# Designs tried in a protein design run: peptides against a protein of PDB entry 8HF1. Part 316

Target 1, 320 residues: chain A of PDB entry 8HF1
Amino acid sequence: NVMLYATKPTEVMVSFPHQEQVLTVTRLISAEIEKFYVSLDLMNIGVQPIRRSKSLQCLRDPSKKSFVKQLFNDFLYQMKEYGIYAASIAIISLIVEFDIKRRQAETLSVKLMHRTALTLCEKIRHLLVQKLQDMTYDDDDDNVNTEEVIMNFSTPKVQRFLMSLKVSFADKDPKDICCLVFVERRYTCKCIYGLLLNYIQSTPELRNVLTPQFMVGRNNISPDFESVLERKWQKSAIQQFRDGNANLMICSSVLEEGIDVQACNHVFILDPVKTFNMYVQSKGRARTTEAKFVLFTADKEREKTIQQIYQYRKAHNDIA

## One batch from the design tools (peptide; made by RFdiffusion4, then SolubleMPNN)

Design b2_p30_5_s1 (from b2_p30_5, 11 letters changed)
Fold by OpenDDE base, seed 2:
Structure b2_p30_5_s1 (fold): chain B 320 residues (1-320), chain A 30 residues (1-30)
Amino acid sequence: as target 1 above (320 residues)
Amino acid sequence: MELQNPVPLPDEVVYEEIEGPDIPVELLAS
């Protein structure tokens, strides 16, 4: 029995100031979504046929008002937690989702609901892009994807995350990098993936160094036709990561038991560690001798985060 | 146009090692 001493990763904390982006645009967007919710509550969409899908997740019928509200609430969360640049990417995912649902609508009332939601998303996209363009001389959409624009319109957490990537990986051999980025929400995976693509492309030191992919946990896949595409994408993304064609993987769930992912040298936890299982499983991916496990915390939550990590360390040793 | 309140960029990223009791995680490879 070779006791493989699991090399403990170095656990690192990166603190960030809790600065709310006091942008007029974010207040305007929030107010427009609230007005939309009032209008949505007044819409008569009729009784939708209960598609008997077996999973408890089926309560989130994508044709229902609750699902529409969930998508906008998730968007508002992305805008708050990651900034308006991330929000400009997140809104595109909503546009795609509502366009699909509009086309799949079995009733005129549901079609109108999704059309109204889509119209709001286009308005929000315009407001976000216009605000990003305030830093550019040219009204060209391509000019908003600069390192400067990304950094200035990202939250302090995301700024420090991006800087941490730059410092950690600038001019390194891509083969020496195996990085995981954990986020709380499935939509954050897509949003941060899009942000990272643009950031890496705008950052010369990273362009040929980092190749990101994203994975959403299987339990977060809707049972609908989109779930087949998402499952195919996940399999492809995991395979690219295994083959070394991607060296940074963004995940919203701990890779389920049986997703064999190679030992990583970097694990970033972009959102707060909420569970012991998340801590153990994410940390357990940082298995190289010089592996780093990096946490991001607001300055106000620093002490609480440290205490929580100590509790998780203790609990892990009580089980081992 | 004055950028109304860009989030101040940090000059550097401060890394703090989470010091604590080095509890040996003996992963028993079963």
Scores: peptide ipSAE 0.304, ipTM 0.673, DockQ to the pose 0.492; fails the geometry check
Fold by OpenDDE base, seed 3:
Structure b2_p30_5_s1 (fold): chain B 320 residues (1-320), chain A 30 residues (1-30)
Amino acid sequence: as target 1 above (320 residues)
Amino acid sequence: MELQNPVPLPDEVVYEEIEGPDIPVELLAS
C-alpha cells in the first residue's frame, strides 16, 4: 500500500486595508439607482402571466421588477467590492441584459421599464468612463485600459490580487501555470475576466504569459436561448483550459461535481470563504507540488479569517 | 486627482502563511 500522501497546498493569506470608497461618482451612481428604485416601485407593469414552467423549480422571483433590482444590486456590490474600473465593465453586462429584456418584452409597460433601466445604465457607464478618463492627461488618449488606471480605480483587494498575479507569474512559461480564481457571484466572473484581459494586455511581463477564461456554473438551467450559448461557451472555455490554451480560469463557487479541472498550482479566493464546502472544493483543486491556496482578507477580518480556516481544517480532519 | 485608493501601493505583496497542524490527507485509493 503506497500511501500517496496528497501534497497539501500552502495556505497563504494576503491582507488589504479596508477603505471605504469616498468617491463622489460612486455616491452619485448609488443615489441615481435609489431614485430609480422609487420610480420603479411606482410603475404599473400590470399582472404578469405566471408562466408555470413546472420544471424550473428555481424560484426566480416572478416579479420582473425584482429581477431589475437584483441586477442593479449586483452592480452596486461589484462597484463596492472591486472598484469603479470593474464597475465600468460590469455595467456593459447590464446594458446587454436590459436590451435583450426590452426586445423580449410582451407588454408596452414592461418594454418601457427595461428601456428606463437601460437609459440609467448608459448614464452610469458615461459617469464611470468620464471618471476613468480624468487620469489621462492627454485629451487624445481614449485608452482608459492602462495598468495605472486599472490599479488606481480598483479596490485594495483587487490591487493586491493583480500585484499577486504579477509577482507570481511575471515572465514565466505559460505551460507551468495552472491557475484558478474563485469568486462568489456569477456576474463577477465576467467582470474580473474583462478586467484581467485589459490588465494582462497593459502589463508587458504578463502579456503572452497569462491567458484567462471564465466559467459560470451550469446549474442555472435557464431554458432560454442564452443558456444554450452559455453552455457552448462554458464547454469551450473548459476545453481550452484542459488543452492548456488557457492557463487561468475564473469560476464561481459552484464548481459542479464532475468538472475535472486539472491539478492547479495556484488557487486564488478573491471573495471570502463562506462555507466549509467552498473551502474543501477550492483547496482540493490545488494538487500540484508547491501549490498555493491564496486568500484575500481585509485587515479588520484577518483574525476571524484565520480562526475560520483553523475550524475548516479541523472539520476536514474529523471527516478524513 | 481623486484616486479610489489614496494609500500608496506597497512595493511588495506580503504573503502570510497560515500555519497549522499538518493534517495528513490520506487519499484512500480504493
Scores: peptide ipSAE 0.287, ipTM 0.653, DockQ to the pose 0.558; fails the geometry check
Fold by OpenDDE base, seed 1:
Structure b2_p30_5_s1 (fold): chain B 320 residues (1-320), chain A 30 residues (1-30)
Amino acid sequence: as target 1 above (320 residues)
Amino acid sequence: MELQNPVPLPDEVVYEEIEGPDIPVELLAS
């Protein structure tokens, strides 16, 4: 029995400067969302009929106001963590979700609440797109999806991530690539997926090399949050990745739920590793020869990240 | 003047290997 020692992945850290985007547009957007929260708290939407689906979310907020605030808080987080280019993609997801909720509204008051949220999202989208266009000479929407615009309007973390992809995968055979990208939040999967599609399309060296997909964790809070379309997408995305039709998979907590994914040669952790399980499961996917496990950390959190990895390594050794 | 590019692009990505104790390779029991 030749115990094939699964080659340990090389654990790599990429540091980035922690810069808060000091853009007038980001401050304006944040202020508009805060004003909207004040207005939202004043809205009388009444007690909603509890749909018999025991979704924890319907039990927690009969007004559905907390859900609206959660989506905008997740958007604000993405704008801060990934930049205004990523935010321009993230806002589209909010528009889609609020339009679905507006159409599904059982009361006029709830319908109006979601309509007001949509109006704010469209205003935010316009502000973001206008800011992206400030660097383009032409008014065409396609001109905002250049490598230059993506890079200039992304956070230092996202810039380094995209550069890492370019350096790691430029002009490689797509068959030799099996890449996982872990993110903390469900919405970040879609946002980074959209960003990567545009970046890959704008980057000749990655065209026809990287084929991204994404997996979104099961929302334990509300089964109504997972559209039938999202569940179909997840199954299709997993299958495409298994079949080698996709070679880059963006994941949140989905792999913690025991989704078996192939052994990968690259695992990127775009957000801080917050749990031991996330560390073990994500690292345990980097099992090919010369596999890399890449962490992204702010310079200020570098030492804390290293110490956390040592603690996770120790804890893993104590269980093994 | 609002800096059009508030986030300077680095010329290179610096990779630092995280040194530390060798984690036991999960013996894939064949």
Scores: peptide ipSAE 0.321, ipTM 0.679, DockQ to the pose 0.489
Fold by OpenDDE base, seed 5:
Structure b2_p30_5_s1 (fold): chain B 320 residues (1-320), chain A 30 residues (1-30)
Amino acid sequence: as target 1 above (320 residues)
Amino acid sequence: MELQNPVPLPDEVVYEEIEGPDIPVELLAS
């Protein structure tokens, strides 16, 4: 009788100081977005034809204004939660999306709306990059991707996460690493992926050790809106992770039941655990011997986090 | 002017094990 001790992962908490980093640049960017919202509300884009595709129960505001505001709100969230460096990556995703929407615009008014949004994103990107360059004496764009710049312009949470990766994986064999990083939001996966690529490239001890990938959970938005490219990317990313060509996978919390991901030795929860299901599913991926399940919490929320984990442990034991 | 790093760098990462009641390993007796 091989007692398969389901090796319970060691549950670890990493605390970080809740610092409201009030940078002048973040205030300026927020104010520019607010001014843009006022201008956006005044834009007459006409009645958009409701393309009733049969499956679009999503009352997407036919104006498309709500979608524009959602993207900027998601950007503002990422800037607040992950810092200026992460925001400089996140804004690129908005630029790409608004450029696509501008090109696909059926009306001049919608085209102009997306053009105005794009121009704002380009301005925001410039403000962010300029602020990153203020720490570098050299005007070379490549100097903004140093370990020092990344660390100095990341939130305390992201700093502790990056340091935790360095301590956990420095000079290890890539084959011995199977790491999951859970984030709440879809857009955060791409942002943290870009940040990790630059951090790994700038950190000698992690070069050729960590190979990140990201998986965007299926939006409950109809599979029809997932570009064929996004679905191909997801399949490719999963396959690379299964084949060991990638050893760190960034996932949104919306991992559908049934993504068969291999047993991992590290699971990082970068954002707060909001549900019992997320706790069980994410913890259930840390199945190797000596697996670690790492939570990040603000110091002010430490006690609340511990109590929540105890409640989840109890609930899990009552079901098992 | 010392460019005050907008975020103080931590010297170390403090890991705290979340202690709790040992979840009884129920022996799945096969």
Scores: peptide ipSAE 0.326, ipTM 0.671, DockQ to the pose 0.393

Design b2_p30_5_s2 (from b2_p30_5, 13 letters changed)
Fold by OpenDDE base, seed 3:
Structure b2_p30_5_s2 (fold): chain B 320 residues (1-320), chain A 30 residues (1-30)
Amino acid sequence: as target 1 above (320 residues)
Amino acid sequence: MELQNPVPLSDEVVYEKIEGPELPVELLAE
């Protein structure tokens, strides 16, 4: 039995300047969502029939209004944390979700609520796309998907992440790359995936080097038809990553126990490490020789982040 | 033009190694 000593990953911190977004468009979008919440609270959608799912667990389906507010709050978070370019991708996911919910609406009042949400999303999309186009000097180039536009409309955190990918993987052999990117929220996986597809396509040094995929955590809540498609897609994405057809996987911290993801040489933590379990589980995927575990922190939170990592290291040593 | 980050991007990413106590080596038993 050759005891392969698992080489410990090198823990790396990348600092970024903390900048508040001082964009007029972000303030306008936030104000439009707040106005919509006031209107939403005034909407009488009636008593929703309790869908008795056959399983006796009355999962209190969050109120139809609470779900709408959650999606817009998640969008506002993504716009703040990742920037306007990421927000332009995130809003498309809201459009799709509200269109599905509009079609599935059992009542005219619920249908109207989702239609109003959809109309707001279309307005937000227009405002975002217009702002991205205002930087393209050529009126004729509808292509807002340039490296320059992506970088200029991304937060300092996302800029440092993209630069870290470029520095780490430029002109490398795709077979030598096994990268995980951890994000906190499920919707961020798809948003960052769309951003990376466009960034890789616009960056010659990464073109044909990085092939991203994303993993959508299983919503154990709804066994409905959407869950079958999501499960099929998730299985396909994991299989592509195992087969080496994809070499970068974006996942939420809800890697359910039992997703056997291969040993990776790079693990990026795009969002703050909030729990000891997230630290151990994500770091535990960086198992190759010379593996890197990369954290992103605002300059103002740098010292606090280092202290938190030392506490997690100590706690891990005390249980090992 | 109103840029989200008006600060020039340095071409270099500064990586800081987090020094400190080493974690125990997990022996992968084959």
Scores: peptide ipSAE 0.174, ipTM 0.586, DockQ to the pose 0.573; fails the geometry check
Fold by OpenDDE base, seed 5:
Structure b2_p30_5_s2 (fold): chain B 320 residues (1-320), chain A 30 residues (1-30)
Amino acid sequence: as target 1 above (320 residues)
Amino acid sequence: MELQNPVPLSDEVVYEKIEGPELPVELLAE
């Protein structure tokens, strides 16, 4: 019994200024989504059977309208929390989802609903891309993927996260890196993955150092086929991370679902830690010598975050 | 010019160690 002293990771806080996005484009997008919600509420898609089934199935909005609203609310959250650049990537995931749902539609009314949602997503994508291009004076989509554009159209939280990656991993051996990035929402995993691909490609010090991958949480709402593809993709992503073909993994609640990820030397918590279990499980992955557990907090929430970490530490000591 | 998200005033990432009660090191028994 070699009692490996699980070296307690160094817990680090990175503060960022709280900024309200004062972009006209964000207000326009929010207003277009609100107009769409009014139109969506007026849409007659027929009476769908309210399956009154158990606690986990409450996410299957039988009306399909609340699911559409949820995706747009998740997009609005990502735009607010991560910025315009992240939103330009996030909207593509909505486009893909609504195109799938449009093709899977059992009725013309449901098909029309998803088509209208898709049309709004294309309009939002155009508004976002146009705003990114306004900085480059170039019509080429590749010119919006520069370090400068990514940084200027990211929230202070994302800016500090990207800077933290650059400082932590610039010119390191890829083999010495095992990094986890925790986010709250499933859709954020893919959004931050796309952002990181572009950022790493635009950052010479990281281009051959970081190879990102993401894990999508189990979608209990997806059809069995989508769930099989997602499970295959998850297995491939985990295997790439285990084999060292990827050295940065973006994940949400995946660790709570019993997916075993190797011990890491860096764990970044990009979103607020909301639960004791999330704190213990995410921190418990930072097991290497000199492992870092990095939290991001708004300056105004710094003290509250510190107190919450102390409470979690105390609670963990009382159980261990 | 719409206010771009302000570039961080400092290019330095300030890492603040969260000082406080140390958790007991869980001895992972292999």
Scores: peptide ipSAE 0.173, ipTM 0.585, DockQ to the pose 0.536
Fold by OpenDDE base, seed 4:
Structure b2_p30_5_s2 (fold): chain B 320 residues (1-320), chain A 30 residues (1-30)
Amino acid sequence: as target 1 above (320 residues)
Amino acid sequence: MELQNPVPLSDEVVYEKIEGPELPVELLAE
């Protein structure tokens, strides 16, 4: 019986300055979304055609408007928490989703609703890209994907995260890297994935070192709402990470109990650890003495974060 | 030019070790 000492990861904290700098473009975008919500509330989408169960009928119409608002609220959150550059990636995901919903619309009124949302997303994308171009000499869209633009249009949290990746992984052998990045929200996985692709491509020291992938946890919402494509993507992403074809995995907190992801040498918690389960599940992926469990905290929340980690450590000891 | 957040002058990331009560080593008995 070789008692494998579960070598505890080194828990480390990276502090970042709390900056509530609200750009003029951010205010404009927020105001356009609020105007759109007023318009959306006034929009008559009619009663949706009944295909199956009477109980689902009354819930279908509110769910469509609610879903549109949810996507824009998630976008506003990403813009606030990760910055303008991340928002420029996030808006593309909304464009794709609203175009799919527009094509799948069973009524002209629902089609128009998704088209109006799509038009707003294109306007928002233009405003974001135009703002990123303030740092570029050329009007070429490819020129906004520089390390400098990414860094200057990211929140202090994202800046510190990107810097931590550069410091931790610059010029390392890709095989020696097994990194997890935990985010709170499902939509953030894809946003941070897109940001990391561009950052890695623009950063010579990382370009051939980090191969990112993302995993969207299963929606706790009925497996019937997960597209077959999303489920296939999740399985493929996990397999690529297991096979070492990807060495950085971005995960939402909905790592279902039982996604056997290999032990990682780095675990980054990009968003605040809000629950004991998130702490245990994320930390439990760092199993070597050399493994780092990295938390990001605003300077003003440093002490609160430390105390919360102590509480989680205690709670874990009381259950073990 | 309104930048969102100027890049810090130092590219150094300070890792602060969270000192405090260490979890007991769970011996995973295989």
Scores: peptide ipSAE 0.259, ipTM 0.684, DockQ to the pose 0.574; fails the geometry check
Fold by OpenDDE base, seed 1:
Structure b2_p30_5_s2 (fold): chain B 320 residues (1-320), chain A 30 residues (1-30)
Amino acid sequence: as target 1 above (320 residues)
Amino acid sequence: MELQNPVPLSDEVVYEKIEGPELPVELLAE
């Protein structure tokens, strides 16, 4: 019961400027997704046969259109919250999901719907990659995975996060690092993981220091989306983190139930703390006084974040 | 000219300690 242990990590806030990146590419992508939603609503895909083993969510949307819209809405959120570079990784996750669904389609109409979604994802991927390449001065180096490109095409939040990692972990012994990174959404775990792999590889001071893994909470996944491979990978990722073969774990907020992760010396909360449970559980992983619990907040939301933390502290003291 | 808003990467990460009531450390009795 993580709530029973009042841990005293050093609670730290990192502020970042709230800038709406007005990029033409992001507007174009948003407009293409909106056009696709209009087209998607006009698609007659019929009623899908309800298999008894499908989750309650699959029972509610026999058309599967709402799920397609959810994935694109999650992508749009990631593009807004994490930037174009993160979006270029996030779109690959959509391509993978829609390709799986296209192959699993029981009807030609559903197969066509997922094919149309894939075609849009490939167009979006091309637009994103092209925009990342516009910053590569050298015509010969198609490598969009440089520290400079990652930083320039990331939101101020992600920039501050990456800088915080560099400052916190540059040239440290990998064995002394136990880091958790909490994000709100499942797809953000994969996106930030891919971003971190590329950032660490581009940053000499981190290449042999940080070994990231990610984990998605079980409760956020319709059981139908959790492939046997994903479950095996999650178990492996947890084990690697326990064994010290990985020292940074990216987690979605729904790690509420039952992941016995060791005490960590760093806990980063990349997204706003939306629930008391998220606060207590994430903070409860930082068990030492030397441990850091780091929050990221927009400057405009700074005071609101502080007040929310005070409310959570009070609520925790009232139940302790 | 798309104004790439060069968010000036202030090279410094400012860590602000969140002041306020410390939660009582229940020392895990070993």
Scores: peptide ipSAE 0.243, ipTM 0.598, DockQ to the pose 0.460

